# Peptides against a protein of PDB entry 6EJA, part 64

Target 1, 276 residues: chain A of PDB entry 6EJA
Amino acid sequence: VEYMPANPVRIAFVLVVHGRASRQLQRMFKAIYHKDHFYYIHVDKRSNYLHRQVLQVSRQYSNVRVTPWRMATIWGGASLLSTYLQSMRDLLEMTDWPWDFFINLSAADYPIRTNDQLVAFLSRYRDMNFLKSHGRDNARFIRKQGLDRLFLECDAHMWRLGDRRIPEGIAVDGGSDWFLLNRRFVEYVTFSTDDLVTKMKQFYSYTLLPAESFFHTVLENSPHCDTMVDNNLRITNWNRKLGCKCQYKHIVDWCGCSPNDFKPQDFHRFQQTARP

## One batch from the design tools (peptide; aimed at target 1 G256)

Design b2_p29_4_s1 (made by RFdiffusion4, then SolubleMPNN; from b2_p29_4, 14 letters changed)
Fold by OpenDDE base, seed 2:
Structure b2_p29_4_s1 (fold): chain B 276 residues (1-276), chain A 29 residues (1-29)
Amino acid sequence: as target 1 above (276 residues)
Amino acid sequence: TQHGDGEKELSEEEKEKRAELREKLEALE
């Protein structure tokens, strides 16, 4: 029997979607939807059809909203972090949505727990932040991530402009770009004016795949560093047979690989229990 | 995600564009 918390946490799920994968989005949405949570969806500026579809969904559910602003984002682009940061600000300003955790989702990385399990777990550890680290040598991580390289997002491309230095005194970390952040930390990231947050926002404005490292780095160097849990409670669909093909070289001046999207059959592994 | 640690080979056109963007960025700093 699973423990039922007296004050269960409520989750703000943030979805950043693009393209014409309406069916995939619909499947994911059905799999993750719960009346007690909140869903904030950003649709790429170029994905008008998808935007229309998402708007229809948002009109049917009071706990589903679509960002009134839309960015044109690319894989690995710095704009993805901007999207998350703006979404965080928006969600903090929504006084009618009392969420406790911020969770981003995609079709490629899914929570490993059922809704009830996730809520129970997060309710017990509501003061913690869940970020999965790479678990490798940090120097190697920096090199592979290109963190010591300056990137600029322009014209739907991530241009590698040259070398840069990691800021002194900052312990850079990262791994998964899927995270579970508590409201308090989100508030800190959103509203803090300290040197750490300010410098990191600037630094990561020119970073490849910034979401894989920004929140890790900020958290670990912040007064909230003791709240970090090296686990994002996710299952990533890595098909070992396919391997890494550097499929994003046409977009990014770097070798980039991403996990495969979940197939419909994969969603059956993640059962959502509806609470009455 | 997984990333390579090697530099991508750029065309001359891409190199020129990179240089241009670098100059623009430096001008803003």
Scores: peptide ipSAE 0.235, ipTM 0.824, DockQ to the pose 0.612
OpenDDE base, seeds 1, 3, 4, 5: peptide ipSAE 0.232, 0.228, 0.211, 0.226; ipTM 0.819, 0.817, 0.813, 0.820

Design b2_p29_4_s2 (made by RFdiffusion4, then SolubleMPNN; from b2_p29_4, 14 letters changed)
Fold by OpenDDE base, seed 3:
Structure b2_p29_4_s2 (fold): chain B 276 residues (1-276), chain A 29 residues (1-29)
Amino acid sequence: as target 1 above (276 residues)
Amino acid sequence: TQHGDGEKELSEEEKKKRAALREELLKKE
């Protein structure tokens, strides 16, 4: 049920974009834009044309900014986590943007709720963090994710260098790399100097697809562990006919598959899909 | 996202590069 909250939450949307996905980005932006929210866009270092386009958009809206720094990111690369962490720091330092939630987005994943529903929901549960877990055997998850393997990002490739051990006493978890994090937890991740955050940042700097596991693991092992909700309120567009083709072997020394970007014809599914 | 072991046969050049990267990383630790 939708209601108008007395103190509606404001959302910082972080968009990590690359290539020539300008049309997809434009569609997504139009679909998610609201004057009360904030949009922080990182454009891959190599995507200069897209960067120029995004800059033009940012000049038209006061609540849209582009990262002054740009990283060269690859699928599954550790640099993606660095991008999120740096964007979190930037957003915390923007005193003129009083956001309450951090949400990352791509053209492949959309919030399953309307803006009003999302705001109402998050306003009701403003102290919670929303991370979707894998829902499988944890040992299997570790193996499939390659968390027990050491990876190094170099020259636009994720090199598997060997085996490693997961730190003792850490309950590893993960699943979706799309998350909704409240400001308090983002502050903790950004500024905490405790052993957990320090060790996990180090560990995940050599991790494949770190965003799928880092925030889950940090949250569940932190003093904020009781704030976790096993749901990210997202719709993911999977093409079952395609299956898993391990299409990223040329970039990563591991098998991985990603969902498809949403197309205009897929939009009708948003209103009919229940929260997973 | 779905994942699995993507081990493949590496060329000699790739093996050398991997070894070099590993050595470099170990030296930094």
Scores: peptide ipSAE 0.296, ipTM 0.846, DockQ to the pose 0.541
OpenDDE base, seeds 1, 2, 4, 5: peptide ipSAE 0.277, 0.285, 0.014, 0.281; ipTM 0.837, 0.842, 0.397, 0.835

Design b2_p29_4_s3 (made by RFdiffusion4, then SolubleMPNN; from b2_p29_4, 16 letters changed)
Fold by OpenDDE base, seed 2:
Structure b2_p29_4_s3 (fold): chain B 276 residues (1-276), chain A 29 residues (1-29)
Amino acid sequence: as target 1 above (276 residues)
Amino acid sequence: TQHGDGERELSEEEREERERLRERLEALE
């Protein structure tokens, strides 16, 4: 039994889903659902069946909503960041959802702690932001991520158009595209008009896998830089046997790898005290 | 996670499309 904080944080879970994996989503949802948290789900514009399924779920739970807007997203696409940014704005405008943390979820990752542990931990560190850095040479990271390359998302493809420079005075960082952000930082990212946020939004609109670097970079160069914790409190399902095969060359003009989706048996690390 | 320059060989049509997109982007700058 974990210590129960007097003022427990409430979490807005954002799920960006696509395809026909309704069963997988349902399993994940059951595993992560709690009445005290909020769930905001974006379904790819092309995934109509999944959208219908998710809508059904949202009608059954008052703390589950589906984005009224839908984007066509691709792996590595800049539109993923747009999806997150818009969802953040939406969540900030939902005055009836008093969330304290923003957490994005995918079938490829899962919190390493139980709900009680997570809530207790975040309640203690409610002023911190949790982003996992790559932990390697930054120059190498830039090269490997293609941050010095200009990409344009068009017709379900990430086109590499040429080279670009990293903006001067900006310390670029990144790593995991799974993050835990406190409301204050989300507010900053959403509403700030300072040069940093403005430039980074523009820069990352032409970036491959922008979610892996945008929030890191913005945070570390912002007045909120001291709130960064180099940990996203996640486990990622990397199949050691499969390795990296540059699976997305047909979508992205770059070599990239992605983790595998978790199977039901992998959800043992996140337990809910209250399940649907 | 990306692991470097893994650009595939593009068809002629894809190359043309990329060039068109490049020109469009340059026009916006």
Scores: peptide ipSAE 0.129, ipTM 0.786, DockQ to the pose 0.502
OpenDDE base, seeds 1, 3, 4, 5: peptide ipSAE 0.112, 0.111, 0.077, 0.104; ipTM 0.731, 0.689, 0.689, 0.688; seed 5 fails the geometry check

Design b2_p29_4_s4 (made by RFdiffusion4, then SolubleMPNN; from b2_p29_4, 16 letters changed)
Fold by OpenDDE base, seed 1:
Structure b2_p29_4_s4 (fold): chain B 276 residues (1-276), chain A 29 residues (1-29)
Amino acid sequence: as target 1 above (276 residues)
Amino acid sequence: TFHGDGEMELSEEQREERERLRRELEELE
């Protein structure tokens, strides 16, 4: 149902980008840009050319900013979570950006709704958090994700150092690393000093693909657990022909796969009503 | 997303590095 909300939510889109795909980023940006939302872009520390390009874009739009800090991130690296957490803190400190939702974006994952639909939906459910769970056997998920293994990110590699135990009393969950989080929950994750947040931040500092599980786990074990919606409103572009392969064994001591980047043809599922 | 147990063989150099990092981490904790 499409309607115009009286108090439409404003979204902070966080983009974590790397490599040389400036044109792809530009296409994505054009597809998702709206004047009423905010865009906070982190460029990998090693991607200097891309950084320069993104800076140029940020100078053209008042609602686009680039992180002044830059991390060297790898696929599956714990540093990705750090990037999100720091971005969240930054966004909360930006008093001139009154955002209501945090949404992370990559070239490999897109919202499946038009801007109007997304805003209408989130405006109706502004108190909810949207994370997609794996929807299968949790024990199998833990095992496959290596959550019971200790990883350390060092020298652009995720080293598997040994086994570990899931913290007592914690119900682990996860699935997609693409999420829609309301500001209230982001504030909780950022500023809470309770044992849950503290322990989970520590735990996930040594976790492979932490973003696929951290926010799920924290939310479901927190006082905000009732706000959980098992849907991230995303479409992930998987190459069905290739399937999942152990593509990143040279980077991580674990076998996994990453979704493919979206092509311009895939952007039809996310339309903006206002573009620059 | 992962699909396996992630067991793979490391080179000798990688194993040594892993052990070094393990020891260092233990010292920090």
Scores: peptide ipSAE 0.122, ipTM 0.763, DockQ to the pose 0.517
OpenDDE base, seeds 2, 3, 4, 5: peptide ipSAE 0.041, 0.033, 0.031, 0.050; ipTM 0.687, 0.677, 0.647, 0.700; seed 2 fails the geometry check

Design b2_p29_5 (made by RFdiffusion4)
Pose (drawn by RFdiffusion4):
Structure b2_p29_5 (pose): chain A 276 residues (1-276), chain P 29 residues (1-29)
Amino acid sequence: as target 1 above (276 residues)
Amino acid sequence: PDYTPAPQHPLTPASEAAIAEAKALLDED
């Protein structure tokens, strides 16, 4: 990541944010901002204070826009995938924004390498897609995720309605819902009317935590399967002893886990050279 | 309002059963 690219990638950051931490969001935005990238910010419908603060930012910079539509993106809700898919369509239709990669971030994310290094890395691998799979037993993953269960999002709640079959003829996979996807794959997902994309959009409209498997499943079974890199370029602070308290039991008809917040004792983890 | 938290829905017997199943899978890890 030390070299200087002659044709650097321009990155579309899609920020899906909620809550009250506007100053922290502004600090993270400062760290990731470059005039040659693009920022498309979705603010949860329920977070009006944060939305007003985000509007001030978008009014200041030409390469920053806010989604005019806003969803109530509850934990594990089917609406998160809807949010990503609509944002991808919007971004592809913005012809004045010639972006090469799609990167999703929340208000709790933070870069651990400089923009120069990120651009250099992605410029070398601009035809790859970066998704992290669970890598363990797939039947266990399907069960733990509830992928064999039918869910419906209404009234800001995920309702478990019954069982369903895993469709035959495709491999189902999943893992992290944080990723980096290139423009060519995003176009395929958005505009393709082939059997895989059409049916997976239907299947995942009624799926818990859809973003943790929709893009994996579509990519692995698509003509772009040979572009997958099993690394999302993220460090996620999972600590199961603390983060799996079924804390979302009142929002979804399922038990879930979330990553822990980093502390000072974790600083050395950001310096690992094992994987990018 | 400036911020609206997620509603807290009561648990039904069916939702308690599904949560217990998912919890058991999580404890096995």

Design b2_p29_5_s1 (made by RFdiffusion4, then SolubleMPNN; from b2_p29_5, 13 letters changed)
Fold by OpenDDE base, seed 3:
Structure b2_p29_5_s1 (fold): chain B 276 residues (1-276), chain A 29 residues (1-29)
Amino acid sequence: as target 1 above (276 residues)
Amino acid sequence: PDYIEPPKFPLTPEQKEAIAESEALLKEE
C-alpha cells in the first residue's frame, strides 16, 4: 500500500543501545534515517565509548537526540520498560518534535521495506497501535514468560522472588517487544492516572521482559483497546529462526528467548531516499 | 487458582483491514 498522504505521519524512533556495536548502530542509522522523522537514542550507562559515538552523530543531525539520562539495562530487566516509559515522557515534552508514532528499533528487526511504505501505511491507520501478539494460548504464554512470577531487578540481575497472581479482570497479552504506538496512546500510558495504568506499571516493575507484554496488556484493557492491530510491521528475517535457550542464567533466574539480529546483508530490505 | 482470561471483544472492521493490509505489505518480499 503506497500513496502520497496529504498529511504524512512523523515517527519518533527510539533506539536502546549498549555494548560496543558502534558499526552496527551506524549501519542501522544510515538505513533508517529520514529528515522528517526523529531519533531518540538511549545508551547504556556502562557503554561510555558508544555514548560518545552516538553523541557525535546527534550533533550532526538536528532530528537526532541522546537521552541525557542513562540506565544500566540488562536483558530481560524491568529497567528496559522504564527506559521506554521515560523516553516516551521525554518525547512528549519535546514540543519541537511533532511526532505521531513511537517506534522502537534494534538490530533484531527493521520496519516495513521502505520509508514511503511505512509512512503511507501509518498515515492511513494513524489512530491504530501495532503490537504483535504471541498468537498462542495465554495461559501458556503466562507460564513461559513468567508473568505469574515475581522478579526483582537488582545488581544487574533479575531475581525470582516467588509466585504472584495476575490481577483480576486483566486480559494479559504479549509477544514482540517491538511495536508502533501512536502519540495518543503514548500520552495515555505516560500521563494517565487511572487504575489500569497505575496497577500495570506497578505489576510490570517486577516482571521479566516487561516490554514484551506491558503495552499489549495496557492497550487491550484500556479505552483504546479498539485500536489494537496484531502486527508490528517488522520485516521477518527468514535466514534465522528464533531459538529459546537458557543462555542468560548469569543475569536472569529464568529461561527465555531472545530475538535474532539482522545481518548487514539484511539491511537492504529497508530503503529510503533521505539518507545521511 | 489458575488464570482465567476475560472475554475478548471482536475486532472492528478497521482493525481487520489494518491487519490484512499489513500482512500483505510484509509478504511482498
Scores: peptide ipSAE 0.512, ipTM 0.884, DockQ to the pose 0.017
OpenDDE base, seeds 1, 2, 4, 5: peptide ipSAE 0.502, 0.497, 0.506, 0.498; ipTM 0.873, 0.874, 0.876, 0.865; seeds 1, 2 fail the geometry check

Design b2_p29_5_s2 (made by RFdiffusion4, then SolubleMPNN; from b2_p29_5, 14 letters changed)
Fold by OpenDDE base, seed 2:
Order: C-alpha cells, then sequence, then structure tokens
Structure b2_p29_5_s2 (fold): chain B 276 residues (1-276), chain A 29 residues (1-29)
C-alpha cells in the first residue's frame, strides 16, 4: 500500500563503516542516496583511507556529513552503541537537518522495497518505532546473546569478564541491530535522565552486541512503549549455505551468527527515485 | 531468571495496524 504523503518524512541514515570497503560503500551509497534524506557517516578511527573517500563524498553532497569524531569500533563492541548514541545527539543538534527518522544501514540489511514505499509507510506511522524482536523465548535469547555475561571492550577486543544479573524489573528484549527510530524516541534516549535510560546506558556499556538489544529494551520499558512495532522493515541477506561460524572469535569472547553482505545484484531490492 | 520479551502493556490498535501493514509489505517482496 503506497500513497504520496503531503508531508513526507525525511530520514537520517547513519552508516558506521570501517576497513577498506570503499567500493562497496560507494555502491551502497548510490543505491540508497536520495536528495530529501540525510546521511551521517562514521568511519572507524583506524580506517584513514576510507575516511578520505567518505570525506570526498560528503563534500559533493550537502546532505552528507561525516562525524568529526571517530571511534575505534569492533564487531560486537560496546562502542558501537556509543557511536549510535553520539550520532543521535549530533543529529539532534543539526537544526538545519529536519529529519524525522533515524535509520542505520549496513550492506547486510537494507530497507524493504523502494524509497517511495518506505517514505509513504513511515509517513503514515511517523509516531512509531520499528525494531525487530528475536521471536524466541527470552531465556534462550539472553543466553545466546550473552546478556547475562559481563563484557569489557579493550584493545580492540570484547573480553568476557564473568556473569551478571539482568536489572530487576526490566523486560529485556532484542533482535536485529537494524532499526527505524522516530525523532521523538531518539530525543528521549538522548536527553532523558530517568532511571530507565540511565541504568540501561550503563548496563549496555558492558554488553556484547548492544545495538541488538538496547533500543528494544529501553523502548519497551519506557513511557513510549506503545510505539513499538515488531518489524524493522528490512531485507536481511541470510545465506544458509555459509552457515554460522565463530569468525570473530579472535575479537570477541563469544560466537554468534550474522547476516551476509548483499551483492551488487541484490541492490535492486531497494531503489531510489533520485540518485547521485 | 524470568523475563518477558514483550511490551509491558497490551498493544494498541495503532501498533497492531502498523505490524500488520509492515508484514504485508514484506510479503509483497
Amino acid sequence: as target 1 above (276 residues)
Amino acid sequence: SDYTPFPKYPLTEEQKKAIAESEELLKEE
């Protein structure tokens, strides 16, 4: 179902990139770029070549900016949440960018359908937040995610320190670390000083893959819980043939499965009407 | 321990509508 909204939502896309995947990033950018949206890109502190490439892009487009700060992030690292939170704060302070939704993107998880369909849908539900839950029993989720374990990010590694308890009275949830959050909820997460936000920020500072659970948990336990939509509107590329391997065991004291990157031929799943 | 992965309060009609419509979009893929 699609219609032309009178006041279409504008999206702040946040990209957290690292390595030498300049060509891949360029392809992704071309696939997702639209003049009516905003793009805020964080490049890993160690990825200088990529940073230069991204800066070049940002100079060519007025709606593309690069974070002036750069963190050293790793797969599964707690610092990824910090990156998102700081990006959210930055975006809220950009008064010249009137965005309505915060959306993070990766090469493995693209928004569904076309830009027009996405914008139309979000324009109808601009007061909602879209996070996909795991869909399994919570105890199993906690165990598999290691939420009952304490992790510390140090020296580009997530160290498992020991066991911990889930905060009392908190309904833990999670799933995909790719989500669509409305501006109001982002404001709440960024500026609220209530006990929930404060405790969860602290808790997830020592959490493996925090983005897969932080926003879910905060939202569902907050006064904004009635805005939760259990769907992230994403096309996830799961290649079952590749299976699940502990490919990041050298970085994280844990094993998990992650979706695979999209190939160029997969980009047709999300088309833009206005491309660079 | 005992934790719930669901919202604390019952889903509103708006939530139900958004979920249903979003699922429909996925099916059309």
Scores: peptide ipSAE 0.507, ipTM 0.817, DockQ to the pose 0.017
OpenDDE base, seeds 1, 3, 4, 5: peptide ipSAE 0.513, 0.513, 0.515, 0.510; ipTM 0.824, 0.820, 0.814, 0.817; seeds 1, 3, 4, 5 fail the geometry check

Design b2_p29_5_s3 (made by RFdiffusion4, then SolubleMPNN; from b2_p29_5, 12 letters changed)
Fold by OpenDDE base, seed 3:
Structure b2_p29_5_s3 (fold): chain B 276 residues (1-276), chain A 29 residues (1-29)
Amino acid sequence: as target 1 above (276 residues)
Amino acid sequence: PDYTPFPKYPLTPEQQEAIEESQKLLDEE
């Protein structure tokens, strides 16, 4: 018998999807869906077929919505961060969706354990933010991520423009782009006008793979730094041989690593109490 | 420039507990 919290947290799941993998999305959705949570889905502007499919799903479930705006996103693009930030704003403005945590999902990263276990855990630590750091030498991380380089997203490409300096007084960190953020921190990121948030939004608008570092860096340098938990409660499929190749050099002027998508057999790790 | 690894300050008891408990969840798989 699992412990049921008196005031269970409700989760806003944000999905950023693209391509034609409607079946894969459907499988993932079925694996993660619960009536007490919320699902906000962004479909790439170029993925019209997928958009139609997702709209059909959203019409069937009251707790599923699709972004009315659509961005053309690319791998490693700064626009991904913009997508998350805008979705956060949207979710905060949805007064009829009382969510407590923001969780992003893709087929490449999946929450561990069951929904009940996840909810119980987050309910116990509802004031914490869960971001997994790289756990390596920070200087090496900065170099490998190209954080000391200036990038511009234009014409479906990330152009490397030159070198840049990291802002003084900022401790840069990063790691997994899959995180669990509480509503309070999301509010801070969305509405704060302090120098930290303002400068970091600007800085990361010219950053490669910004989602892997932005939230880590902002949190660790913010008044909310004491809420950082170096774990994202995810199972990530990292294949160094496949994921760290320069296979996306045609899209970005940089080489980086990316996680691999999970196979359908991996979805059993997240069990639902209420299936659609 | 010196980039100090996080955390700059000692972890709070709550942070430490959350880390430990989260790791337990991961280790059970």
Scores: peptide ipSAE 0.503, ipTM 0.820, DockQ to the pose 0.017
OpenDDE base, seeds 1, 2, 4, 5: peptide ipSAE 0.506, 0.484, 0.498, 0.495; ipTM 0.820, 0.819, 0.820, 0.817; seeds 1, 2 fail the geometry check

Design b2_p29_5_s4 (made by RFdiffusion4, then SolubleMPNN; from b2_p29_5, 10 letters changed)
Fold by OpenDDE base, seed 1:
Structure b2_p29_5_s4 (fold): chain B 276 residues (1-276), chain A 29 residues (1-29)
Amino acid sequence: as target 1 above (276 residues)
Amino acid sequence: PDYIPPPQYPLTPAQKEAIEESQALLDEE
C-alpha cells in the first residue's frame, strides 16, 4: 500500500562496515541514500582504509556521519550489540537529526521495495517495531543459537566458557538481526533502568550473535510488547552453498550461517527516488 | 536449562494489520 503521508517518517540508517570493500559500500550507499534520511556509519577499528573512505563521503553529505568511536567487531561477536546500542545512544543525542525509525543495514541485507513504499508503510505504522522471529521451535532455537551457553569476546574471538541458564521470567525470542525499531522503543532500550533492560544487557554481553535475539527478547518482555510486528521488511541474500558452513569457526567457538553480500544486480531491490 | 516460551498474548488489531500489510509488501515481489 502506497500513499502520501502527511508526516513522513525519517529513518536513521546504521551501517556497520568492515574490510576493503569501499566500492561495494559506495554502491550500496548510492542505492539506499535519500536526502530526508540519516546515515550513521560505524567502521571496524581494524579497517583504516575503509574508514578514510567513509570519512570522505561523510564530509560531502550533511545527513551522513561516522562514529567517532570504533570497535573491533567480529562475526558473532557481542561487540556488535554494543555497537548498535552505542549508535542508538548517539543518535538519540543528535538533536539535529529528528529520526523516527532505526534501521540497521549491511551489504547482505536490504530493505525491500522503494523508499516511497517503505516510508509510506512506516509512516502508517510508526508506533510499531518490526522484528522477524525464527518461526521455529524456541527450544531448538535456543540450543542452535547457543543462548544457553556463556561466551566471552576477547582477542577478536568468541570463547565458549560454559553453560548458563536463561534468566528466570524472561521469554526468549529471536531471529533476524535486521530490524526496524521506532524511536520510542530505542529510547526505552537506551535509557530504561528497569530490571528487564539491565539484566538483558548483561546477559547478552556474553551472548553469541546477540543482535539476533536481544531486541526481540527485550521487546516481547517489555511494556512495549504490543508493538511487535513479526516482519522486518528485508531481503536477505541467503545461499546455503556459500553461507551455511562453519567458515567462521576460527573466530567463534560455534557454527552458524552467514548471509552473502548482495551483488550489484541485486541493488534494484531497494530503489531510491533521490540518489547522491 | 530453564526456558520460558514467548508470552501468549493476543495481537492487537494494529499488529494484525501491520503483519498483513507487511506480508503483502513482501509478496508483491
Scores: peptide ipSAE 0.447, ipTM 0.813, DockQ to the pose 0.017
OpenDDE base, seeds 2, 3, 4, 5: peptide ipSAE 0.415, 0.446, 0.431, 0.427; ipTM 0.796, 0.809, 0.799, 0.805; seed 4 fails the geometry check

Design b2_p29_6 (made by RFdiffusion4)
Pose (drawn by RFdiffusion4):
Structure b2_p29_6 (pose): chain A 276 residues (1-276), chain P 29 residues (1-29)
Amino acid sequence: as target 1 above (276 residues)
Amino acid sequence: LPITVDDLEGVSVAFFGSATDFPLYGGPL
């Protein structure tokens, strides 16, 4: 990531944010901002204070826009995938924004390498998609995710409605819902009317935690399957002893886990050279 | 690094770095 690229990638950051931490969001935005990238910010419908603050930012910079539509993106809700898919369509239709990669971030994310290094890395691998699979037993993954269960999002709640079959003829996969996707793959997901994309959009409209498997499943079974890199370029601070308390039991008909917050003792983790 | 110990407040995911394994979790109530 040391070299200087002659044709650097321009990145579309999609920020899906909620809550009250506007100053922290502004600090992270400062760290990732470059005049040649683009920023498209979705603020949860329920976070009006944060939305007003985000509008001030979008009014200041030409390469920053806010989604005019806003969803209540509850934990594990089917609406998160809807949010990503609509943002991808919007971004592809914005012809004045010639972006090469799609990167999703939350208000709790932070870069651990410089923009120069990120651009250099992605410029070398511009035809790749970066998704992290669970890599363990797939039947256990399907069960633990509830992918063989039917869910419906209404009234800001995920209702479990019954069982369903895993469709035949495709491999189902999943893992992290944080990823980097190139423009060619985003176009395929958005505009393709082939059997795979159409049916997966339907299947995932009624799925818990859809973003943790929709893009994996579509990519692995699509003509772009040979572009997958099993690495999302993220460090996620999982600690199951603390983060799996079924804390979302009142929002979804299921038990879930979330990553822990980093502390000072974790700083050495951001210096690992093992994987990018 | 573009990050210090003071930036770690409320951070749960760091990007452009070594990936961690995805855990298998979840179940009915």

Design b2_p29_6_s1 (made by RFdiffusion4, then SolubleMPNN; from b2_p29_6, 9 letters changed)
Fold by OpenDDE base, seed 3:
Structure b2_p29_6_s1 (fold): chain B 276 residues (1-276), chain A 29 residues (1-29)
Amino acid sequence: as target 1 above (276 residues)
Amino acid sequence: LPITVQDLEGVTVGFFGSDTEVPIVGGDL
């Protein structure tokens, strides 16, 4: 019944993980593991226990590698975008890993569909990029995200340095920092020397929550703009009452929100998930 | 798969479901 593609896509899963939740990560990894995909894992520089555990996994599977470099990432930090960009370059330089899609995950993610379903879907839409936008009010988005503010990540803190202007001629967009990107677009982001990519990399290196906006903005202003699908294929547990308490003001000069853990009473949300 | 109630522990994002509604995450101090 499920469509079986003649040339199934192969996925590079990029796992950005931190903390001590080794058992949780292992469980999630087992749920998404397939021999035909590739797994590239970045462990936060401060998470040495987790790093040791992940290294053990990488030694057991030939299609699992751990980044030889490690960044100390913080909530909203520009270093998260750097992590993705460097991992993209690494993956493109791995000629022995012929991946077709880049998918980012954390230890707090879990698959709710089968690998066959995922591969079938992405094989059908192999030329598309999947990014979810925030909505209609872009001006509000810019203000609330602090895109018109200059930030510097230093000593595990995002310092607000002042105001800045949004680049002229650029249609800024953003939303979720969870996405699925095809290899062609990743190649463009990684190797293009055009004015768009160059300026956006510079701009977003001083941006709060850069991964929530960088890829959207680059894609929509690029020659690949017609490949965007406003769907990131995620279900995120947003509970503003619990997740929006300005709880990060000690590490960033800004207020922010985070998703919350699903509860047993939320189980139906996984069972009744609509297909893309 | 299929997902169980136990699988929800520590999970904030369901991968390969429907699209996510994205609230504005930031705010000035």
Scores: peptide ipSAE 0.406, ipTM 0.860, DockQ to the pose 0.762
OpenDDE base, seeds 1, 2, 4, 5: peptide ipSAE 0.291, 0.241, 0.294, 0.270; ipTM 0.778, 0.752, 0.785, 0.775; seed 4 fails the geometry check

